# Peptides against a protein of PDB entry 4GMN, part 160

Target 1, 375 residues: chain A of PDB entry 4GMN
Amino acid sequence: RYANITLLALVTLASIGTDFQETLVKGNQGSRESPISAADEEWNGFDDADGDAMDVDQKSSSGEDQEEDYEEIDVKEDDEDDDDDSITSEMQADMERVVGADGTDDGDLEDLPTLRELIQTAVPQLIRLSNLPIDSDESLTIQSHALSALNNISWTISCLEFANGENANIHNAWYPTAKKIWRKTILPILEADSADLKLATQVTSLAWAVARVLHGETPTDGNPHRKFISLYHSSKQQAGGNSNSIEEPEDPFQGLGVKCIGVVGSLAHDPAPIEVNREVGVFLVTLLRQSNNVPPAEIVEALNQLFDIYGDEELACDKEVFWKDGFLKHLEEFLPKMRTLTKGIDKRTQPELRTRADEALLNLGRFVQYKKKHA

## One batch from the design tools (peptide; made by RFdiffusion4, then SolubleMPNN)

Design b2_p19_2_s2 (from b2_p19_2, 10 letters changed)
Fold by OpenDDE base, seed 4:
Structure b2_p19_2_s2 (fold): chain B 375 residues (1-375), chain A 19 residues (1-19)
Amino acid sequence: as target 1 above (375 residues)
Amino acid sequence: MREEVQRQILERQKELAAK
């Protein structure tokens, strides 16, 4: 009973996180006609694997015809469906305020009651649930759903514009909570060094969503960037050995390798320690050098992270890492390889991957030209 | 270029936001 209620509440919180995301997408799409396919991480429903109905063949006997007059108990369907529409309506109203706020309204979180309760009430409970001792399959399931809900909420918030002081109220409310997720959920799971690739994928997705807001202000305690780099390499070794290929996610951008690159890239932004930036920058440039054995989606993500990290010549990492470690040469040498890679992607079978690769190729050309002018 | 890279970061943030 309590487990099922907790699981239902976690599923509902995960759904609320996705519905917020969809509402943000719909609100932003009202301004841009391009249908971005929501990669619905379809909640793979409860596989009721309780299919072991023992075929007890018991044959026995012919007992008599008692016509018991079953009175039709008119079971009134109590329409319990009214409570879900109310939460969705309040959530939609909050998201309409966030999307419709021209960046001059330092709106109070008091005007965003659903988002406030998600950040201040729900997320602290999800952090607690993600930290339960794993002593049963039930506790593992609760952890997984708590991580999924944290992921969806964190992604949705990472989707808000925070540039130029936009949504500063939400940013200010989220920032301490994001650091708490990092320190209390992400770091402990990464420190446990679990061989569970599902858990590693979930925590890496969550880490990326959190790091997309915190960037270089993400806590560097325990060198988490090295753990994600290690996880990247370990994931490649496992994929090569067991033909129990975890079905590569249908979306090449949902792969653990892409998620690892996204995390470490985000962690390397200013004001990250120069040593962290260097280790990540060298990792990303090394992927480009080894591109013949790297999935195209990971190359696209690695390029984009390099542009984001080193796009500003005023940052210490530009002088201390980009120029000192000769990254421009590696990017220039990669440009013809990227053209070949991008042309090798079929527009019919992988339209999104091709579009993002064409963009990354265009940006690589522009970035190389920029850096050559500012050399 | 800084502004264009920042704009591309923002556009990419919006694209990653729509995923």
Scores: peptide ipSAE 0.032, ipTM 0.575, DockQ to the pose 0.437
Fold by OpenDDE base, seed 2:
Structure b2_p19_2_s2 (fold): chain B 375 residues (1-375), chain A 19 residues (1-19)
Amino acid sequence: as target 1 above (375 residues)
Amino acid sequence: MREEVQRQILERQKELAAK
């Protein structure tokens, strides 16, 4: 009885985390109703699907009127307005305030009651539930749902702009909580060295969401970047041995390999220790060198992380790692391989992967040219 | 050019924040 109430509350908190994200997106892009499926779907990150189709105004001409009589199959769209009233008017009002917050320095979380209660009340309980002793299938289920709820909330907050002091009130409220998630939830699970690939995927997704806000200020205790690099390698060894049973996620960007790259990339940002940055940078460059055996989505993510880490020439990692370890040569040597890889992706079967690979290829060319001018 | 790479990083961070 108590477990079922706890599970229902965890599913509800995971749903609220997803619905909060959707409301943020809808508030920024205007209402396109895509029905996102059931409350049990863990939001696994951002599908970079919005390739701005450059409107190539190809004006071309006049071809002929072939009247193929397509029988209108009158599919009665039963507009079952399933008013999935899951989005509370309070959540929507909080999102409108976050999107509409011109940089008035005085916006306390007092004006964001739903977000305040998520951060201050819900997340501390989720951290507690994710740390329960695993002694039963019920405790494992509670941990999984607590991780999913933490994941969805953490991803949603990681979608807020914090650059230039934007959303500083939210950042300041989230930052200590994010560090608490890292130290109390993520690190203990990573230290338990569980062979559970599902748990490893959940904790890695959560770690990525948290690290997207904390960056190089993520706690370095126990060298977590090495644990995620080890997890990356272990995941590849398991996939190579048991071809039968790991359903690769339908989305290539939801793979544990991509998530591991995203985490370690985020951990390597300034002000990360130069040694952490170096180990991550060498890992990422090594993936590019070994690209024949690396999924395209992992190559895209690895490139993107390299651009984000080494895009600023004023950072210590530019001189101390990028130039000292000769990364430019490896990136330049990878350009022709990336062109071949990108062209090998079918736009019809994998449109998103192709778009993101085309962008990463473009950015690789620009990045190499940039670094050559600033050498 | 730093501003363009930072803008592309920021645009990508915004794309990674706006979807």
Scores: peptide ipSAE 0.034, ipTM 0.595, DockQ to the pose 0.256
Fold by OpenDDE base, seed 5:
Structure b2_p19_2_s2 (fold): chain B 375 residues (1-375), chain A 19 residues (1-19)
Amino acid sequence: as target 1 above (375 residues)
Amino acid sequence: MREEVQRQILERQKELAAK
């Protein structure tokens, strides 16, 4: 009984995190309704919905009207009004305020009561639940759901713009909590050296969400970037040996490899220690050099991380790592390989992967040209 | 061009924040 109530509360908190995100996305993207089925889906990242609709005017030939008379099976939809009003009117009102909030107010989430309770009340309990001693299948289930709820909340908050002092109140409330998630949930799980790839995937997703807000201010204690690089390599070794169906996620961007790249990329941003930046930068550039054996989605993510890390020439990492370690040469040598890779992706079977690869190729060309002008 | 790359990074970060 108590376990089931705890599990239900954790699922509800995970749903709240997802619904909060969908509302943020829908608030920024005009009116494309795709209903994601709410209950068991751990939010794993961003769907790139901005496919520019090129009008392909292909004249459909007039195939003939065979009226096959499908009998109306009168399936009485029992309207079980599952008023799964999971989105409370208070939560929706908090989201509308977050999207509209010109960041004037100092650190108090007075105007965001639901988000305040999520950060101040729920997250500390989720951190506690994720740290329970694992002694039963029930404790494993509680940990998994607590990680899922932390993931969804952390991803949702990572979708907020914090540049230029936007959402500063939310950032200031979240920042100490994000550091607490990192130190109390993520690091202990990474240190437990579990062979559980599901747990490793969950903690890596959570680590990415947290690191997207903390960037180079993420605690560097214990060199977590090396743990994620090690996890990346270990995941590749396991995939090569046992074709035990870890169903490759239908989305190529949901793979543990992509998540590891996203985490270490985020950790390498300024003000990260130059040695952390260097180790990550060398890892990412090495993936590009070895691209023949790397999934396309991981190449796209690795490129994007390299652009984000080294896009600012005023940062210490530009001089001390990018130029000093000769990264421009590797990026330039990768351009023809990226063109071949991108052209090899079928737009019909993998439209998103193709779009993101076309964008990453375009950005790689621009980035190389930019860096050549600032050499 | 720096501003354009930074703007594209920021736009991508916004797209990655808005998705």
Scores: peptide ipSAE 0.034, ipTM 0.600, DockQ to the pose 0.254; fails the geometry check
Fold by OpenDDE base, seed 1:
Structure b2_p19_2_s2 (fold): chain B 375 residues (1-375), chain A 19 residues (1-19)
Amino acid sequence: as target 1 above (375 residues)
Amino acid sequence: MREEVQRQILERQKELAAK
C-alpha cells in the first residue's frame, strides 16, 4: 500500500515536471511568432473570363430509398476529467508569469506557488527517496522514479533563461536545491560505481540538467568531471562487447555518451578551475580527432560544448586553455571532417540529427573565423 | 562576433530547452 502510493506520487511529480516543460516550449514558440505584418500587397482582381452556355437535360427517376432509423447512442460523457484541467491551468499561469517576468526579486516565489512547492516541498522529499538504502527491487523502483521526477523538474528549470539576471528569483530559490541534489543524490550514486547502465543514464541525465544551471559553480568535490569521462569510456567499451545493446534510444541525443558530454561541458564553464576546464576541453577535442569512431550526435554535442565554454575571450580559460593548448588548430582540421559527417546523415531517416549537424557545422565555421580574428 | 557567438549559444540553449 505505502509503496504504491509513493510510486503514484513519484509518477505524478514526474508528469508535472514534463507538463511544465511542454508549457515552456509552447510559450517560447508563441514568442517567436511576432506577427509578420501582412504588408498590404494589393491582390489585383481575377479577370472576367467568358460565359459559354451548354444546356443538358432533364431526367426524373424516383427511387424510394428506405430511411434506416439510426438509434442515437446516447454516449454519456462521464465529466470526471475536470480535476486535471485545474492543475494544468495553475501550472500554465505560473509558466506564463515566468516567461513574461523581468523578475529582479531576491528569491521570493510568492507569485509562483506551483514552482515554489516543487522546489521547497517536493524536491527535498525526492532527494530523500533517491537516498534510501537499496535492499529490495521495491527500493530500486522508488529510487528510479525519484530520479525521474528530479530529472524532469531539473530539466524544466534548466530551460529557463538566467542570463543577465533574468528569472533571478527562480535561480536564487533553485541554486541551493540544485547543489543539494548534486551532493546528496548525484555524487553518492556516482561513487557507488554501479555496473547498472540504466541507473548511470538516469543520474547522468539529472547531472546534466543540474549542471546546466550551476555550470562551473557545480561542486568539484571528488572530481565529478573525471567520473563522467570514465563513464563515457566505460559505456563505449560495453556497447562494443555485448550485442545485447541496451535499446539505443530512438533519439540519438538521449544516448549516455551525449549526456556525459553535456555534463562535463557544463562543469567546465566559468568559474570552473582551469585544470577542470583543461581536462574537459582536451576530452572534447579528442572526440573530434577520433570522430570516425564517435556517433554523430556526440560530435554535435561536443562541438556545441566547445562553443559554449570558449565563446568568451575575456574568460581565463580562453588564454590558459584554448590558445595555450592549441585548440583552434584542431577545430580547423575538423571542419572538412564535419562537412563529410554532416553530408553522410540522411535527411529522410534522421531529419533532426541532420538539422543539428548542419547547424553545428555552420557554427564551427563561424567560431573558427571568430577565433582567427581575435588571435 | 563575441555577441554573435553568444547569440548562437543562447539560441542553441533555447533549442535544447525546447526538447
Scores: peptide ipSAE 0.035, ipTM 0.594, DockQ to the pose 0.352

Design b2_p19_2_s3 (from b2_p19_2, 9 letters changed)
Fold by OpenDDE base, seed 1:
Structure b2_p19_2_s3 (fold): chain B 375 residues (1-375), chain A 19 residues (1-19)
Amino acid sequence: as target 1 above (375 residues)
Amino acid sequence: MLEEVRKQILELQKELARK
């Protein structure tokens, strides 16, 4: 009885999260005409709009800008690493307090009361339920439903635009909660090294949703990028060995391999440590080099991640990784292979995969041209 | 992705309704 009520509540929360996604996405679509999935944004490069540089006469007004020494208040996030790996009722109360104590005045989500309740009330409960000891099929079912609900909420929020301070109130409310999902749900499940590919797929999907918001600010504890790279390789070894055809998901983009690439790509964005960026960049470029043995959907995702990570020349990773490790050469050498790969996809049987591969091929051409101009 | 999440929710709702 209680289990069925809990499961019903979890499914209801997962459904609410999805209905919110439809509502929020429709709300944002009222301002932007095209339902471009944030993953399908065509990398146009920097258009050198030959905008006539208006000769803004540099009148050197020597304003004595007083260096107001903004004392960088080192907000020691006293993350008291309470090493109690158990989500106690006390940790849950602290999770509730920290979601409320990050000085986002309760006012920031006044207009979004149900989103507030999802973040502040539901997510802490879902984190708790995802960390229950697995001692029965019932506890495994509860964990799976909790992960599904967290996934739906996290994906919903990750579909919002946060660039240029858009939706800052939602971002600020979500950010500490996203870090908690990462630390208290994702990492413990990854560390448990479960042979359950369903669980691995669920946690990796959740990790991707969370990392699409946190990017390089995702907690680096325990080297999560290496865990997901390891999971990628392990998933390929298991698919090759046992003739238990894990039926490739009907959607090529729902595969564990794609999800692993999406996670590690997101983790490698600025301000990620340069070593994390390098390890991920080398992994992604290695997939392109080995493309004959890599599913096309994983190649598409790996390309998109490479464009997003290395699209900005002002970032430290451009100089210290992209140029230093010679990634341009590998991308240029991959262009003819990508053309062959894309042409090999049947438009009739796999229209979505073909479209996304055509886009990724176009973007790769533009990206290589851009990087050659800025060499 | 969204459609698959929705599909999974609908499947889970159907599974729960059968128990």
Scores: peptide ipSAE 0.015, ipTM 0.483, DockQ to the pose 0.044
Fold by OpenDDE base, seed 5:
Structure b2_p19_2_s3 (fold): chain B 375 residues (1-375), chain A 19 residues (1-19)
Amino acid sequence: as target 1 above (375 residues)
Amino acid sequence: MLEEVRKQILELQKELARK
């Protein structure tokens, strides 16, 4: 009886976190691209004003427009007014305030009561529930739902802009809680060395969401980057042995491999220890060198992480890792492979993967040119 | 909804603190 109420409360918290994320994404679609596409921000480089536009000769092959007459299948939308009363008017009002909040109040989340209650009341309980002794299928179910709710809340918060002091009140409220999630939920699960790929995927997704806010300030205790690199390699070995269809997620970017790359990339940002940065950078560059055996989505994510980590030349990792370990050569040698990989993706069957691969290819070209000018 | 979730969480905390 209590377990069912617990599960219902956890499912409701996970729903609230999802609905909150969707509303942030929908609200921000008017001003900024989807936070899933925030990894798709075109790396503009530093604006060196010398506009040598290379003329890409697009030879327009005039393919004949066969107008295939798509019969309008009149799908009667049965307007089931599912009054999805899931989004409370208070949550929607908090969402509108978060999207509109010019970061002037250094204070308490006084103006964001729902978000405050999520961070201050709900998350500490979800952390507790995720740490229950696993002695039953019920305890496993509670842990899974607690991780789902933590994931959705953490992803939602990671979709907020924190650059330039934006949302500083939310950042300041979340930061200690995010560190607590990391230390109390993520690390213990990673240390338990569970063979459960579902649990590993859930904790890795949560770790990515948390690391997208904490970056290099993520606690380095126990070298978590090595655990995620190990998990990446372990997941590849298991997929090669048992053709048991772990249904490849319909979305190529929802794979455990992509999530592992996203976590370790985020962990490698300044002010991460230079050795953590090096180990991650070497891992990412090694994926590019081995690209013939790596899924395209993992290559796209590995490139984006490399751009984000090494885009700033003022950072210690630029001199001590990027230049010292000769990463530019590996990126330059990868350019023709990336062009081949991107062209091999069918725009009709995998439109998103193709778009993100085209963007990552463009950014790789720009990044290599930028780094060559600053050598 | 959130108040009921909060109430359920607080009730669960009390229950889990009794075990």
Scores: peptide ipSAE 0.017, ipTM 0.559, DockQ to the pose 0.019
Fold by OpenDDE base, seed 3:
Structure b2_p19_2_s3 (fold): chain B 375 residues (1-375), chain A 19 residues (1-19)
Amino acid sequence: as target 1 above (375 residues)
Amino acid sequence: MLEEVRKQILELQKELARK
């Protein structure tokens, strides 16, 4: 009886974490035109003003106007007021405060009682539940739901802007808790080396969400980047051997491979140890070199991570890794392959993957040009 | 919702701490 109530509570926490994430994403989208996943900030290379406009003569092929008769499908707006009774008025008010917080309110977490209770009360309990000895199907179910709830909360918080001191109150409250999730939940599960791909996917998703906030300040104890690189390779070996269709996640960006890349990329940011950065950078560049056997979504993620890690020339990793290990040459040699890969993605069947690949191709061109100018 | 979830998780933690 109590187990079922707790499972319901964990499912409800996971739901609330999803709804909170969706509302924060929707609220931030009111200020940002398109639903860019929080990873697709266009790499705004420094505006060097002197770009001569190459006039590419696009020959106008006059395709015939087939007037396809737009049958106005009267999509009845069924205003299904899905009163998603999942979100309390207090949660909604906290979400509205977080979304509407112009960075002028040095508001303590006292003004965010729901978020405070999530961080201070729920998360420490979820960490405990995720660390239970697995001795029964019930303990496995509890762990899975605790990981789901931690994932959704951590992803939600990772979608907040923390640059330039924005949301500093939330960042300061979350940061020690994020380190605790890493040390108490993520590392022990990774060290248990379970053959459970579901558990591996859950913990890797959580690790990515946590690492998106902690970046290079993520605890380096036990070389977690090597564990995620190993997990990446192990997941590819298992997928190749069993013709059991791992149902390719409907979203190609939800794959374990993408999540592993996202984690290790985030771990490699400054102030990460140069050796950690090097091992991750070499891994990412190696994926580009082996791109013929790598899913397009993993290539997109690997490129974005390389731009984020090596975009700043003032960082020690630029000189000690990017230039020293000759990454520019590998990126330049990859440009024609990326063009072929991107053009091979059908816009009709995979519109999101195509959009993100077109953006990553554009950013790769800009990044290579930038790095050549600053060589 | 949160207070109920908090209560349920605290109750579970007490139950699991007794095992």
Scores: peptide ipSAE 0.012, ipTM 0.524, DockQ to the pose 0.020
Fold by OpenDDE base, seed 4:
Structure b2_p19_2_s3 (fold): chain B 375 residues (1-375), chain A 19 residues (1-19)
Amino acid sequence: as target 1 above (375 residues)
Amino acid sequence: MLEEVRKQILELQKELARK
């Protein structure tokens, strides 16, 4: 009886976290810019206005227009108005305030009652539920649902901009809670060294969401980056042995490998210890060198993480890791491989993967050129 | 929805306080 109430509450909290994420995505669709995929942080580092128009010689290959008469399949949009009015007027009002508020620095969520209740009341309970001793299938189910709810809340908050003091009130309220999730939920589960890949995937997804906000300020106790690198390698060894039992997620970006890369990349940002940054940077560059055996989605994520970590030349990691360990050479040598990899992705069967690979290839060319100018 | 969430949170608090 109590289990069912706990499960219903956890499912409800996980649903709210999703509804908030959908509201943030819809709020941004009102601006004509593409849905903030976790990749649409345009690397804005290129405000160098020197418009050297590379004349791409349009070799007009006169391919014959075969007018294949594509029969208009009149896809009747059955407007099933499933009025899933799941977004409450209070949640919508909170999200409209998040998007519109030049946030007051005080960390007071007075104007965000739903978000306040999630952070201050729900999350501390979800942390407690995720830390219960696993002694039954019921306790394992409760942990899984608590992790799912924490994941959805943490992902939603990680989709907010916090650069330049934007959303500072939410950041200041979330930051101590995010550290508490890390120390009380993530680290204990990682230390338990469970062979459960489902649990490992859940905790890694949560760790990525938390690390996307904390970055290099994520607690370094117990070298968590090494645990996620080890988990990455272990997941590859298991997939190679039993190709039949791990349903590869339909979305290539939802894979445990991508999530591990996202976590360790986020952990390596300034002010992370230089040795943590180096170990992660070497791991990421090693994936590029071994790209023939690495899924394209993991290569895309590894590139994006490398751009974010090493995009700022004023950071200590630029001199002490990027230049010192010769990363530019590895990135330059990877360019022709990335072009081949990207061209090998079918636009029809994997449109998102192709788009994100085309973007990562473009950014790699730009990044290599930038670093060569600043050498 | 929010009232039901608050109710469920309060029920979770009561359960956690009993353990």
Scores: peptide ipSAE 0.024, ipTM 0.664, DockQ to the pose 0.021

